# Ledger of designs, part 119: peptides against a protein of PDB entry 4BOS

Target 1, 163 residues: chain A of PDB entry 4BOS
Amino acid sequence: PVLTRTVVPADNSCLFTSVYYVVEGGVLNPACAPEMRRLIAQIVASDPDFYSEAILGKTNQEYCDWIKRDDTWGGAIEISILSKFYQCEICVVDTQTVRIDRFGEDAGYTKRVLLIYDGIHYDPLQRNFPDPDTPPLTIFSSNDDIVLVQALELADEARRRRQ
Target 2, 163 residues: chain A of PDB entry 4BOS as posed
Amino acid sequence: PVLTRTVVPADNSALFTSVYYVVEGGVLNPACAPEMRRLIAQIVASDPDFYSEAILGKTNQEYCDWIKRDDTWGGAIEISILSKFYQCEICVVDTQTVRIDRFGEDAGYTKRVLLIYDGIHYDPLQRNFPDPDTPPLTIFSSNDDIVLVQALELADEARRRRQ

## One batch from the design tools (peptide; made by RFdiffusion4, then SolubleMPNN)

Design b1_p25_1_s3 (from b1_p25_1, 11 letters changed)
Fold by OpenDDE base, seed 4:
Structure b1_p25_1_s3 (fold): chain B 163 residues (1-163), chain A 25 residues (1-25)
Amino acid sequence: as target 1 above (163 residues)
Amino acid sequence: DKLLEEARAFNEEARASPPRIPPVP
């Protein structure tokens, strides 16, 4: 089995498209972003005490309006929310630093998904199998550390290609 | 198993690394 990336559209919603892809088992749906943005806004709006201005960098209402725009980028806050919502660890491998940022690692989730990030774009990662009739895996055990190594290898190779 | 040991090491490093807010140009 080999870990590979699926290139999703380089629009402002690549994070949401990528997350949707991996949590849904490999479904590419670029049209998922508006719904996911609204989901995040709903969750944020539901807990203004936790999602305070100090965390959001803007008022709760301003953030909700902002994240629902089709041209705004998601970040750590959005990934954290999605991790909680989907009850899975979201691992983001950064090709610039060859590091993995783990979201939800302390929540005790049994599942993990992986994204690759280059500083301006997110793509989902998947494990392919030799048998073409076996669909790729996008959801892994939180104990599968091999997939993290493979992700780092992909990131390192990407970094070397840019040098 | 060297690979497994390396994998665990990387996993531990990942746990020790706080999540970064991806830069937005």
Scores: peptide ipSAE 0.022, ipTM 0.569, DockQ to the pose 0.039; fails the geometry check
Fold by OpenDDE base, seed 2:
Structure b1_p25_1_s3 (fold): chain B 163 residues (1-163), chain A 25 residues (1-25)
Amino acid sequence: as target 1 above (163 residues)
Amino acid sequence: DKLLEEARAFNEEARASPPRIPPVP
């Protein structure tokens, strides 16, 4: 089994496309972003005490309007929300630093998904199998530490290609 | 496995600090 990345469109919704891909078992749907943006906005709007201005950097209402735009970018806040919504750990491996940032690691989720991030763009990661009849895996056990090692190796290779 | 140990160490650091993945400008 080999961990590989699927290159999604380099648009301002690559985070949402990547998350959708991994949580849906490998479905590439660039048109998913508007709905996911609305989902996040609804979650934020429903809990103004938790999603305060201190957390959002703007008022709750301003954030909701902002995130629903088709030209705004998601980050740690959106990943955290999506982790909670999909009830899975989201691991982001950074190709610039070769480090993994884990979201939802303290929530007790049994599943994890992986993204690769280069500072500008998000892509989903998947495990491919030698057997062509076995579809790629995008959802892993939260106890699968091997996939984290493979993600680091993949990120290190990506870093070397840029240097 | 060195990479596994490194992954665990880095993840421990991440837990002790705010998330470092910012919105892309």
Scores: peptide ipSAE 0.020, ipTM 0.466, DockQ to the pose 0.034
Fold by OpenDDE base, seed 3:
Structure b1_p25_1_s3 (fold): chain B 163 residues (1-163), chain A 25 residues (1-25)
Amino acid sequence: as target 1 above (163 residues)
Amino acid sequence: DKLLEEARAFNEEARASPPRIPPVP
């Protein structure tokens, strides 16, 4: 089994496309961003007490309007929200630092998904198998630490290619 | 939530920039 990267379009919605890919089991849908932006806005709007200005850096309504724009970028807040929504850890492997940031690691989720990040772009990761009849995996057990090691290896390889 | 608070700081800095990830403690 080999962990591989699927390149998604380098648009302002690469985070959403990448998350959608991994949580849906490997479905590449670059048109998913508007719906995911709406989903996040709906979640935020549903709990203004929790998603306060102190958390969002802007009013609840301002954030909802902002995230629904097609030219705004998702970040850690959006990853945290999506982790909770999909009930899984979202592990982001950074190719610049060769480290993994785990979102939702303390929530007790049994599943994890992986993204690779280079500072300006997100891509999804998947495990491929030699057997052509076995489809790639994008959802892993939260106990599968091997996949984290493989992700770090991918990041290290990417870093070496740039340096 | 500490994670969300850290995320807020990064989002404020990156409103018109590529997504950023605050380090996890």
Scores: peptide ipSAE 0.020, ipTM 0.564, DockQ to the pose 0.023
Fold by OpenDDE base, seed 1:
Structure b1_p25_1_s3 (fold): chain B 163 residues (1-163), chain A 25 residues (1-25)
Amino acid sequence: as target 1 above (163 residues)
Amino acid sequence: DKLLEEARAFNEEARASPPRIPPVP
């Protein structure tokens, strides 16, 4: 049982590709980003009172147009929305700081998924099993804190590999 | 467009209980 990363394309949509991978149980689909961007935009547009200019840094409409571009990056806002949409914790382990930022941690979700982040690029994490016939796991129990420790170890190793 | 269809259903819930936006890590 080892936690590993699946390297997704280093394009502007790596966050969306990574989230899709883990929430769909390990399906790599780099073409998922446009639809996920539209999903985010539709959710944001549905509540201009909450998703205000103060939160978005631009008007609600401007944000929606912006996030639907294929060259704009997702961040904390998008992760929080996706956490709510998929009803799971999204845990991001940062290789720069060797810390885990948890999104949706207080929502009472029973599931968690993990991403690894290096300051610009996101990749999904999965647990591989010794039995090659057992498929990797990408969706974990929100009570599985061991996987968080494994993620920290993986991030620390990644940090050490940086030149 | 499964995601978009689900998004339409989700929008009502989002308005009632939108996700909190944590600070950027």
Scores: peptide ipSAE 0.021, ipTM 0.596, DockQ to the pose 0.034; fails the geometry check

Design b1_p25_1_s4 (from b1_p25_1, 12 letters changed)
Fold by OpenDDE base, seed 1:
Formats: sequence, C-alpha cells, structure tokens
Structure b1_p25_1_s4 (fold): chain B 163 residues (1-163), chain A 25 residues (1-25)
Amino acid sequence: as target 1 above (163 residues)
Amino acid sequence: DELLKEARAFNEEARSSPPKIPPVP
C-alpha cells in the first residue's frame, strides 16, 4: 500500500475539487465547485456573529459574494467550514514546509481525509493497493497516524523534486 | 488491521451513497 497524489485541474477551484474527491471516496468531479461555493456562502451568511469581518477579512456579505465567484481561491476558512459540514478531519500536508495542518482535529470526528498543498495548488491524496482490483481509499480513521507519516514522506519527496 | 477495516467501511459507504453536495446539472 502506498499513499499517492491524484492531480486535479490547476484552476481556481482545485481546493473544492480535491475535497469533493476525498470525501466522496475517490470521485473526480471538476464541476462540483459552484455548489460547494454556494454552500460555503450559505453557511457564512447564516452566522454573521461568528463569521465576522475580523475572521473573513471583509464583511460577511462581501465574502459571500466573493466566494461564489468562479475565479476566487479557497483557503483555511473554507477548509474549516467543509470539515464541519462533512464531519471529518481535513489534513493538509504542505510541500513547502513539510508540515500538516489539521482542520477539525478537536471536533471528535471518526474520519480523516488528506490533501497536499504546494502554496498555489491543492490535490487529493489516496491510498493505493498492489491489487489493481482493490479500490483506493480516500477516507481514513482519525486514529490512523501512519497515513499522516506517509503524507509527510510524500510531501518531502515533492519538495526534493523542486530542488 | 482494524484501521484498514474501518477505512474500507467509510469508503464503501461514501461510494454507495449520493453525494452530500449534488453537482450542478
């Protein structure tokens, strides 16, 4: 078994495509972004006290209009929201720092999914098996720390390839 | 391996159920 990267299109919606891929069990759907953006906007609009200008960097309404555009990038705020929505820990391994940022780590979720980030692009991670007829895994136990180690190894290798 | 069994169950469930966020038609 090996943890591998599935390269999704390098467009402004790579985060959403990557999240969709892992939470749906390995389904590539580049057209998922519009609805995911709308969902995020709805959640943000529903709680203006929590999603304040201090958190968003802009007014609640401005953020909602902004995130629904087809050319704006998602980040930590969107990942946090999606973690809550899907009730899973989202772990992002950064190839520049070889560190993992864990979203939803204290929420008590039983599931974790993994993304790889290089500073400008997100891709989903999956575990492949030697038997080609055995489907890959994108959703892991939140107690699976080995997959985090494998993600760090993958990120480190990616970093070395750029040097 | 219990972690593997749990993961298999999670993925089978995800692949056999409708998307939580339906794609745009």
Scores: peptide ipSAE 0.734, ipTM 0.942, DockQ to the pose 0.904
Fold by OpenDDE base, seed 2:
Formats: C-alpha cells, structure tokens, sequence
Structure b1_p25_1_s4 (fold): chain B 163 residues (1-163), chain A 25 residues (1-25)
C-alpha cells in the first residue's frame, strides 16, 4: 500500500500524539498530550448536558479529572471530541478486526485523517511519495475512499503477520 | 488528480498555520 505507519511513542498518550501528528500535517510532538487532554476536559466540562454520565461512564467532573491525568488512555470518546474540534473525519483502522471505525463521518467534513490501532497502541498514517523532497500527506479528502482501501491493506498485512 | 490536489492544499495549509493547540511554554 501507499500509506505508511509512523511509529509514535508507546505511552499512555499515543492517541493524542497520533491525532496531533496527522491534523498538523505530519508534526511529531509527544509533548502535545497535556494540552490536548486539557482541551478535551474543557470541552466536556462546557457541555454537561451532552457529555452526560451515560455517555462518559462517570460524572462529568470525574471524567475531566481522569482525562487530564498523564497515565489514562484515550478512546472513542476522545476521538469523537477531537474530530469535532479539528473539523475532520478521523478514521481508525483496526489491525485486529481489519475494519475502519469512522468518527465524524456524518458531520460533512471535507478532511479526513487516518490512524492505525492494534488494540493497545495508536499510530498515525501518512502517504509518502517516491521523491524524498515531496512532503508526505496526512490530511486527505473526505471523498478519498482509495486511502481507506489502502489503510485496510495495511491492516490485512499486519494481521497476517500475527497469524 | 483532484483528490491529490485537494490533499496537497490541506497539508500545505496545516503546515503553514500555527498549531491549533499551542505547545506549553
């Protein structure tokens, strides 16, 4: 496939690092996590009616305190929030299931970014070019379904390596 | 390719703009 995986640190903040990487055009910044966690907490705190205990699995305040910790893992809720914040569809290809979970797919965003997930770790995906002077792409058109196929190919390859 | 052209524009814009979440000083 044309897409490639950029390995980010395997820490509790890999999701945030990966999202930051793709939405900022391929910038690796592991130090982004604290501020991204704070951003998410602020968004959640600002709308307790929407971000209810039923959605969060804990009280609004408990979630905000929890997500701001440096050792808690992000997931679907955080991806959904970040999708909305960045006005971008976030597509996560799962190497265990070889399926793509799409966040923000019904929001009408023009942009999409891709992550790869193995059940534990998130990494960003990018498209490279043969010319080394041509910068890779991390942001794609939301109409680019070929990139989704390429992501699935990566997942298939990963799964086959584990079997 | 229109999709590639659009993607290039998105990425150029992202790289030329300050981060939406600025790093902690």
Amino acid sequence: as target 1 above (163 residues)
Amino acid sequence: DELLKEARAFNEEARSSPPKIPPVP
Scores: peptide ipSAE 0.728, ipTM 0.935, DockQ to the pose 0.806
Fold by OpenDDE base, seed 5:
Structure b1_p25_1_s4 (fold): chain B 163 residues (1-163), chain A 25 residues (1-25)
Amino acid sequence: as target 1 above (163 residues)
Amino acid sequence: DELLKEARAFNEEARSSPPKIPPVP
């Protein structure tokens, strides 16, 4: 059993595609982005006190219009929102720093999913097994620290390849 | 391994359930 990277299309919706992939059990669906963008906009619009201009960097309305565009990129705000929506910890391993940013780590979720980020692109991570009859896993226990170690190893190897 | 069993259950549940937010056709 090894943790591997599944390369999704390098488009402006790679974050959404990657999140969808892991939370839905390993399903690649490039068409998921529009509705996911709308969901995020809906959540943001529903709580203007929390999702303030200070948090968003723009007015609540401006953000909602912005995130629903098909050419805008998601980041930490969107990951945090999706973590809450899917009730899972989203761990993002950064290949530049070989560090993991954990979203939802204090929420008490039982589930953990992992993405790999290179500074401009997100890909989903999955655990593969030697047995071809055993499907890969994209959702892990939030107590599985080994998968985090494996993610760091992947990031470190990725960094070495760029050197 | 309990962690593996738990993960298997999570993934089986996810794959057997409809997407929470289906994509726009």
Scores: peptide ipSAE 0.733, ipTM 0.941, DockQ to the pose 0.899
Fold by OpenDDE base, seed 3:
Structure b1_p25_1_s4 (fold): chain B 163 residues (1-163), chain A 25 residues (1-25)
Amino acid sequence: as target 1 above (163 residues)
Amino acid sequence: DELLKEARAFNEEARSSPPKIPPVP
């Protein structure tokens, strides 16, 4: 088994496409962004006490209007929200630092999904098997630490290729 | 392994159900 990267379009919505891919079991849908943006805005708007200006860096309403635009980029805030929504740990391996940022690690989720990030672009990760009849996996046990090691190795290889 | 069995179950569940995000109005 090997962990591989599926390259999604380098558009303003690569984060949403990547998250959708992994949480839906390996479905590539670049058109998912409007729905994902709407979902995030809905969640934020529903809890202004938690999603305060201190967290958002802007007013609740301003954030909701901003994230629903088709040309704005998602980041840590959106990942955290999506982690909570999908009830899974989202692990982001950074190819620049070769480190993993774990979102939702304190929530006790049983599921783990992985993204790879290069500083501007997100892609989803999947585990492939030598048996062609065995479909790739995008959702893992939160106890699967081997997949994290594989993600770090993949990121390190990516970093070396750019050097 | 147990981890593989668990992962298979997670992925089968995800692929066998409709997307969990709401449609844009």
Scores: peptide ipSAE 0.729, ipTM 0.935, DockQ to the pose 0.695

Design b1_p25_2_s1 (from b1_p25_2, 13 letters changed)
Fold by OpenDDE base, seed 2:
Structure b1_p25_2_s1 (fold): chain B 163 residues (1-163), chain A 25 residues (1-25)
Amino acid sequence: as target 1 above (163 residues)
Amino acid sequence: SAAERAARLAAIYAEREAAALAALL
């Protein structure tokens, strides 16, 4: 089996598209962003004590209005929220540093999904099988260390291609 | 190589950057 990336549109919603892809088992839906943005805003609004200005970098209300705009970019806080919502670890491999950031690592989730990030753009990762009748896998065991190694290898290759 | 993969696996857990926001969960 080989870990590969699916290139999603290079728009301001690539994070949401990528997360949706992996948590839904490989469904590419570039139109998913508005709903996911609203989902995040709703979660943030529901707990203003936890999602404080110190965490958000702006007031709770300002953040909710900001994230629902169609031209704002998601980042670490959105990944953390989506990890919590989907009850899975989200692993982001960075092609610039060839390192993996794990969100939800200490939450005890049994599943993980993987994204690849180049500093501005997110893409989803999937495992392809040699059997053509076996669909690609996007949800992995949180104990699957092999997929993390494969992600690092993929990121290293991507870095070399750009340099 | 297998050795390289093993080294990279070790680096995942030993050389991780700070993930302050990840700890929010």
Scores: peptide ipSAE 0.017, ipTM 0.497, DockQ to the pose 0.021; fails the geometry check
Fold by OpenDDE base, seed 3:
Structure b1_p25_2_s1 (fold): chain B 163 residues (1-163), chain A 25 residues (1-25)
Amino acid sequence: as target 1 above (163 residues)
Amino acid sequence: SAAERAARLAAIYAEREAAALAALL
């Protein structure tokens, strides 16, 4: 089995498209972003004590209005929220540093999904199988450390290509 | 800054795994 990158559109909603792809088992739907932005805003608005200005960098209401715009990027805040919502660990491998951030690691989730990040753009990762009748896997066991190693290898290769 | 916010979130929700994963290589 080989871990591969699926390139999603380089629009301002690549994070949402990428997360949707992996949690839905490999469904590419760039139109998912507006609903996911609304979902995040709803969650943030529901807990202003937790999602404070110190975390958001702006007031709770300002963030909610901001994230619902179609030209604003998602990041660590949104990933952490989506990890909780989908009840899975979201592992982000960074091609600039060749490091992995594991969101939801402390929650005890049994499943993990993987994204690759280059500093401005997110793409989903999937495991391909030799059998053409076996569809790619996007949801992994949280105990599958091999997939994390493979993700680091992909990130390292991507970094070298940009040098 | 965005970096500072990300760091704060990482302390709560995420962990850097570079060192641990390097040992598996």
Scores: peptide ipSAE 0.021, ipTM 0.529, DockQ to the pose 0.033; fails the geometry check
Fold by OpenDDE base, seed 5:
Structure b1_p25_2_s1 (fold): chain B 163 residues (1-163), chain A 25 residues (1-25)
Amino acid sequence: as target 1 above (163 residues)
Amino acid sequence: SAAERAARLAAIYAEREAAALAALL
């Protein structure tokens, strides 16, 4: 079995498309972004004490209006929220630094999903099996360290291609 | 094994740090 990258559209919503892909077991739906943006805004609005201006960099209301725009990029805040919502660890491997940033690692989730990030664009990762009749896997055990090794290898190879 | 996986991860991180150091110098 090998870890592979599924290229999603390079639009302003690649993070949301990528997260949706992995948490839904490999469903590519670029049209999922508006609903996911609304979901995030709803969660943020529901807890202004936790999602404070200090955390958001803007008022709670300003953030909610901002994230619902179709031309704003998601990042660490959105990943953290989606990790909590889907009750899974979200691991992002960065091809520029060959590092994995783990979101939700301290929550005790039993499952993890993986994204690959190049500083501009997010793509989802999946495990492909030798048996063509076995569908790819996008949700892994939080104890599966092999998939993290494979993700780092993918990132390292991508970095070497750019350099 | 878990030990082998840990060793592989350590090797990858070591390579990353070496590259970062080279870029800094």
Scores: peptide ipSAE 0.015, ipTM 0.432, DockQ to the pose 0.022
Fold by OpenDDE base, seed 4:
Structure b1_p25_2_s1 (fold): chain B 163 residues (1-163), chain A 25 residues (1-25)
Amino acid sequence: as target 1 above (163 residues)
Amino acid sequence: SAAERAARLAAIYAEREAAALAALL
């Protein structure tokens, strides 16, 4: 298929590695996680009124300390923050449900990136081209609905392989 | 299910031609 999955390490930082990959145009850097975690912590710390305990499930300071640990997992809160930071829609296709969760969809971003999630692990998605000299695309137009269809196809295929 | 998948694809692809979808996949 045109849209393909790049498997990143199954460490506790796969979300950050995957986001970094797609927003940087296809750069695989598993060592990016500490800085990504710090970035999120800095954003959260900058607005304690918005990022309240009600939103975070813990105090602002506790969250910042928690997310900077190398063994804690990112989720919806982190994806939402990263979407806002990079000013792009982050679309997560779930292989268990074959559904896409779109973060930042109402923000009016012109860019879209895609991740695939199996309930435990995140991987980035990229579009490959027939010309081997043309690098894969990881950043799409927010109007590119075709890539969402392709993502659903990948998720459906993955689900079938597990059944 | 197949029906759910079809519904999701239709929602995303909207009024686009089914043939175009197949060609791009």
Scores: peptide ipSAE 0.009, ipTM 0.437, DockQ to the pose 0.017

Design b1_p25_2_s2 (from b1_p25_2, 15 letters changed)
Fold by OpenDDE base, seed 5:
Structure b1_p25_2_s2 (fold): chain B 163 residues (1-163), chain A 25 residues (1-25)
Amino acid sequence: as target 1 above (163 residues)
Amino acid sequence: AAAARREALAARYAARAAEALAALA
């Protein structure tokens, strides 16, 4: 089995597209962003005590309006929310630092999904199998540390290509 | 209270996640 990336459109909604891809088992839907942005805004609005100005860097309402814009970028806050929503760890391997940021690690989820991030763009990761009749896997066991090693290898290779 | 809101949100997350998984089954 080999871990590979699926390149999604390099638009300002690549995070949402990538998350949707992995949590839906490998479904590429670049049109998913508007609804996912709305979902995040709804979740943030529902808990202003936690999603405070200190956390958001702006008022709760301002954030909700901001994230629903088509031209704004998602990041750690959005990943954290989506991790909770889908009840899985979201592991982001960074090609600039060759490190993995794990979201939802302390929640006790049994599943994890993986993204690759280059400082600007997000792509989803998947495991391909030698058997051509076996579809790629995007949802892994949270105990599968091999996939994390493979993700780091991909990130390291990507970094070398840019250097 | 913040704790109550967080618990309610967590419950909603679980419910929504279950629905999403059911849709994939």
Scores: peptide ipSAE 0.019, ipTM 0.545, DockQ to the pose 0.020
Fold by OpenDDE base, seed 1:
Parts: structure tokens; sequence; C-alpha cells
Structure b1_p25_2_s2 (fold): chain B 163 residues (1-163), chain A 25 residues (1-25)
């Protein structure tokens, strides 16, 4: 099995498209972003004590208005929220540092999904199988450490190509 | 307190995940 990257549109919503892709088992839907932005805003607005200004870097209301804009980029805060919402670990391999940031690692989730990040753009990762009748896998066991090693290898190769 | 809040939130969101995904599809 080989871990590969699926390139999603290079727009301000690449994080949302990438997350949707992996949690839906490999469905590319670039139109998912507006609703996902609204979902995040609703979650944040519903719990101002947890999603405080200290966490958001701005007031709860300011964040909600900001994330609902169609030209703002998702990041660590949004990944954390989506991890909680979908009850899965979200692992982001960074091609600039060749490191994996794990979101939801302490929550006891049994599933993990993987994204690749280059400092600007997010793409989803999937495992392809030799059997052409077996569809790619995007949702992995949280005990599958092999996929993390494969993600690091993929990131290292990507970094070398850009140097 | 933070851990308890996180766990409560996670439990609530888990129940809505499937419906939300269907709406996005």
Amino acid sequence: as target 1 above (163 residues)
Amino acid sequence: AAAARREALAARYAARAAEALAALA
C-alpha cells in the first residue's frame, strides 16, 4: 500500500475541502466550504466560555464573523474543532519541517485522518492499494503508526523537490 | 475543567457528525 496526495483546489478553503475529503472516505466536494465555515462558527458561538478570546486571538463574535468570510484561511483552531466534531484524530504532516502535528491525540479516538501542509496549502492523503477494485483508504486506525511513517516520507520527498 | 468541557463537547458533536456529513454531500 502506498500513501498518496490528492490535490484539491488552491483556494482559501483548501483545509475544509481536505477535511471533508478524508472524513467522507475520499469524496472531493469543493462546494462544502461555506457550510463547514458556518458549522464552525455555530460551534464557537455556542460555547463562548470554552472558545475564549485567549484561544481565538479575538472575541468570540469577531471570530465567528471572520471564519464565515469566504476569503479567510482555516488553521489549527479550525482543525481542533473539526477533530472534536468528527470524533477523529487529524494528523497534519508539514513539508517545511517534516513533522506531524496531531490534533485530538489525547481524546482517545479510534480513527485518524491525514492531511499534508506546505505552509500555505492543505491537501488530503489516502492509502492506495495494488488491487484496482479496492478503493483508497482515508480513515485509519489510531494504532496505525505505519501511515505516520509513510506521511513523513512523503513530506520529506516533497521538501526535497522544492529545494 | 477544560478536559471535562472538551469531553462533554465531543460527546455532543459525535451525535451530529453523520447528519452534518450527509448535508455537506
Scores: peptide ipSAE 0.020, ipTM 0.551, DockQ to the pose 0.021
Fold by OpenDDE base, seed 2:
Structure b1_p25_2_s2 (fold): chain B 163 residues (1-163), chain A 25 residues (1-25)
Amino acid sequence: as target 1 above (163 residues)
Amino acid sequence: AAAARREALAARYAARAAEALAALA
């Protein structure tokens, strides 16, 4: 089994497309972004005390309007929200630093998904199997630390290719 | 307090997950 990257469009919504891909078991749907943006906005709007200006960097209402734009980028705040929403740990391996940022690691989730990030663009990761009858895996056990090592190796290789 | 709030929020999210995923598909 090998961990591989699926390249999604660089259309400002790569984070949402990537998350949708991994949580749906490998479904590429670039058209998912508008609805996912609305979902995040709805969640944020529903809890203005938790999602304060200090956390958002702007007022709750301003954030909701901003995130629903088709040209705004998702980041750590959105990943945190999506981790909670899908009840899974989201692990982001950074190819620039060869480090993994883990979101939801302290929540006790049983599931883990992985993204790869180059400082600008997000892509989903999946495990491929030699058996053609075994579909690629995008949802892992939160105890599967081997996949984290594989992600680091993939990121290191990507970094070397850009050097 | 923050942890408890997060847990309560997560529970609400989980209840809406199936419907939201269907809407995305």
Scores: peptide ipSAE 0.020, ipTM 0.569, DockQ to the pose 0.021
Fold by OpenDDE base, seed 3:
Structure b1_p25_2_s2 (fold): chain B 163 residues (1-163), chain A 25 residues (1-25)
Amino acid sequence: as target 1 above (163 residues)
Amino acid sequence: AAAARREALAARYAARAAEALAALA
């Protein structure tokens, strides 16, 4: 089995599209972004004590309005929220640093999904199998450290291509 | 099921959002 990258559109909503892809088992749906943005806004609004100005960089209400725009990009805050919402660990491998940031690793989730990040753009990762009748896998066991190694290898290859 | 978990969580957040709004009123 080989871990591969599915390139999603660079339309400011790549994070949402990528997360949706992996948590839904490989469904590419760029149209998912508006609803996911609203979902995040709803969650942020639900806990103003935690999602403070210090965390958000703006007031809770301002963030909610901001994240619902179609031209704003998601980051660590959004990933953390989506990890909790989908009840899975979200692992982001960075092609610039060749490091993996784990979101939700302390929550005890049994599942993990993987994204690849280049500093501005997110893409989903999937495991392909030799058997053509076996569909790609996007949801892994949280104990599957092999997939993390494969993700690091993929990121390292990407970094080398840029050099 | 995963879908059920997500729906339940969404409902919880919706309720909390309403509570937060009420607290600010």
Scores: peptide ipSAE 0.024, ipTM 0.589, DockQ to the pose 0.020

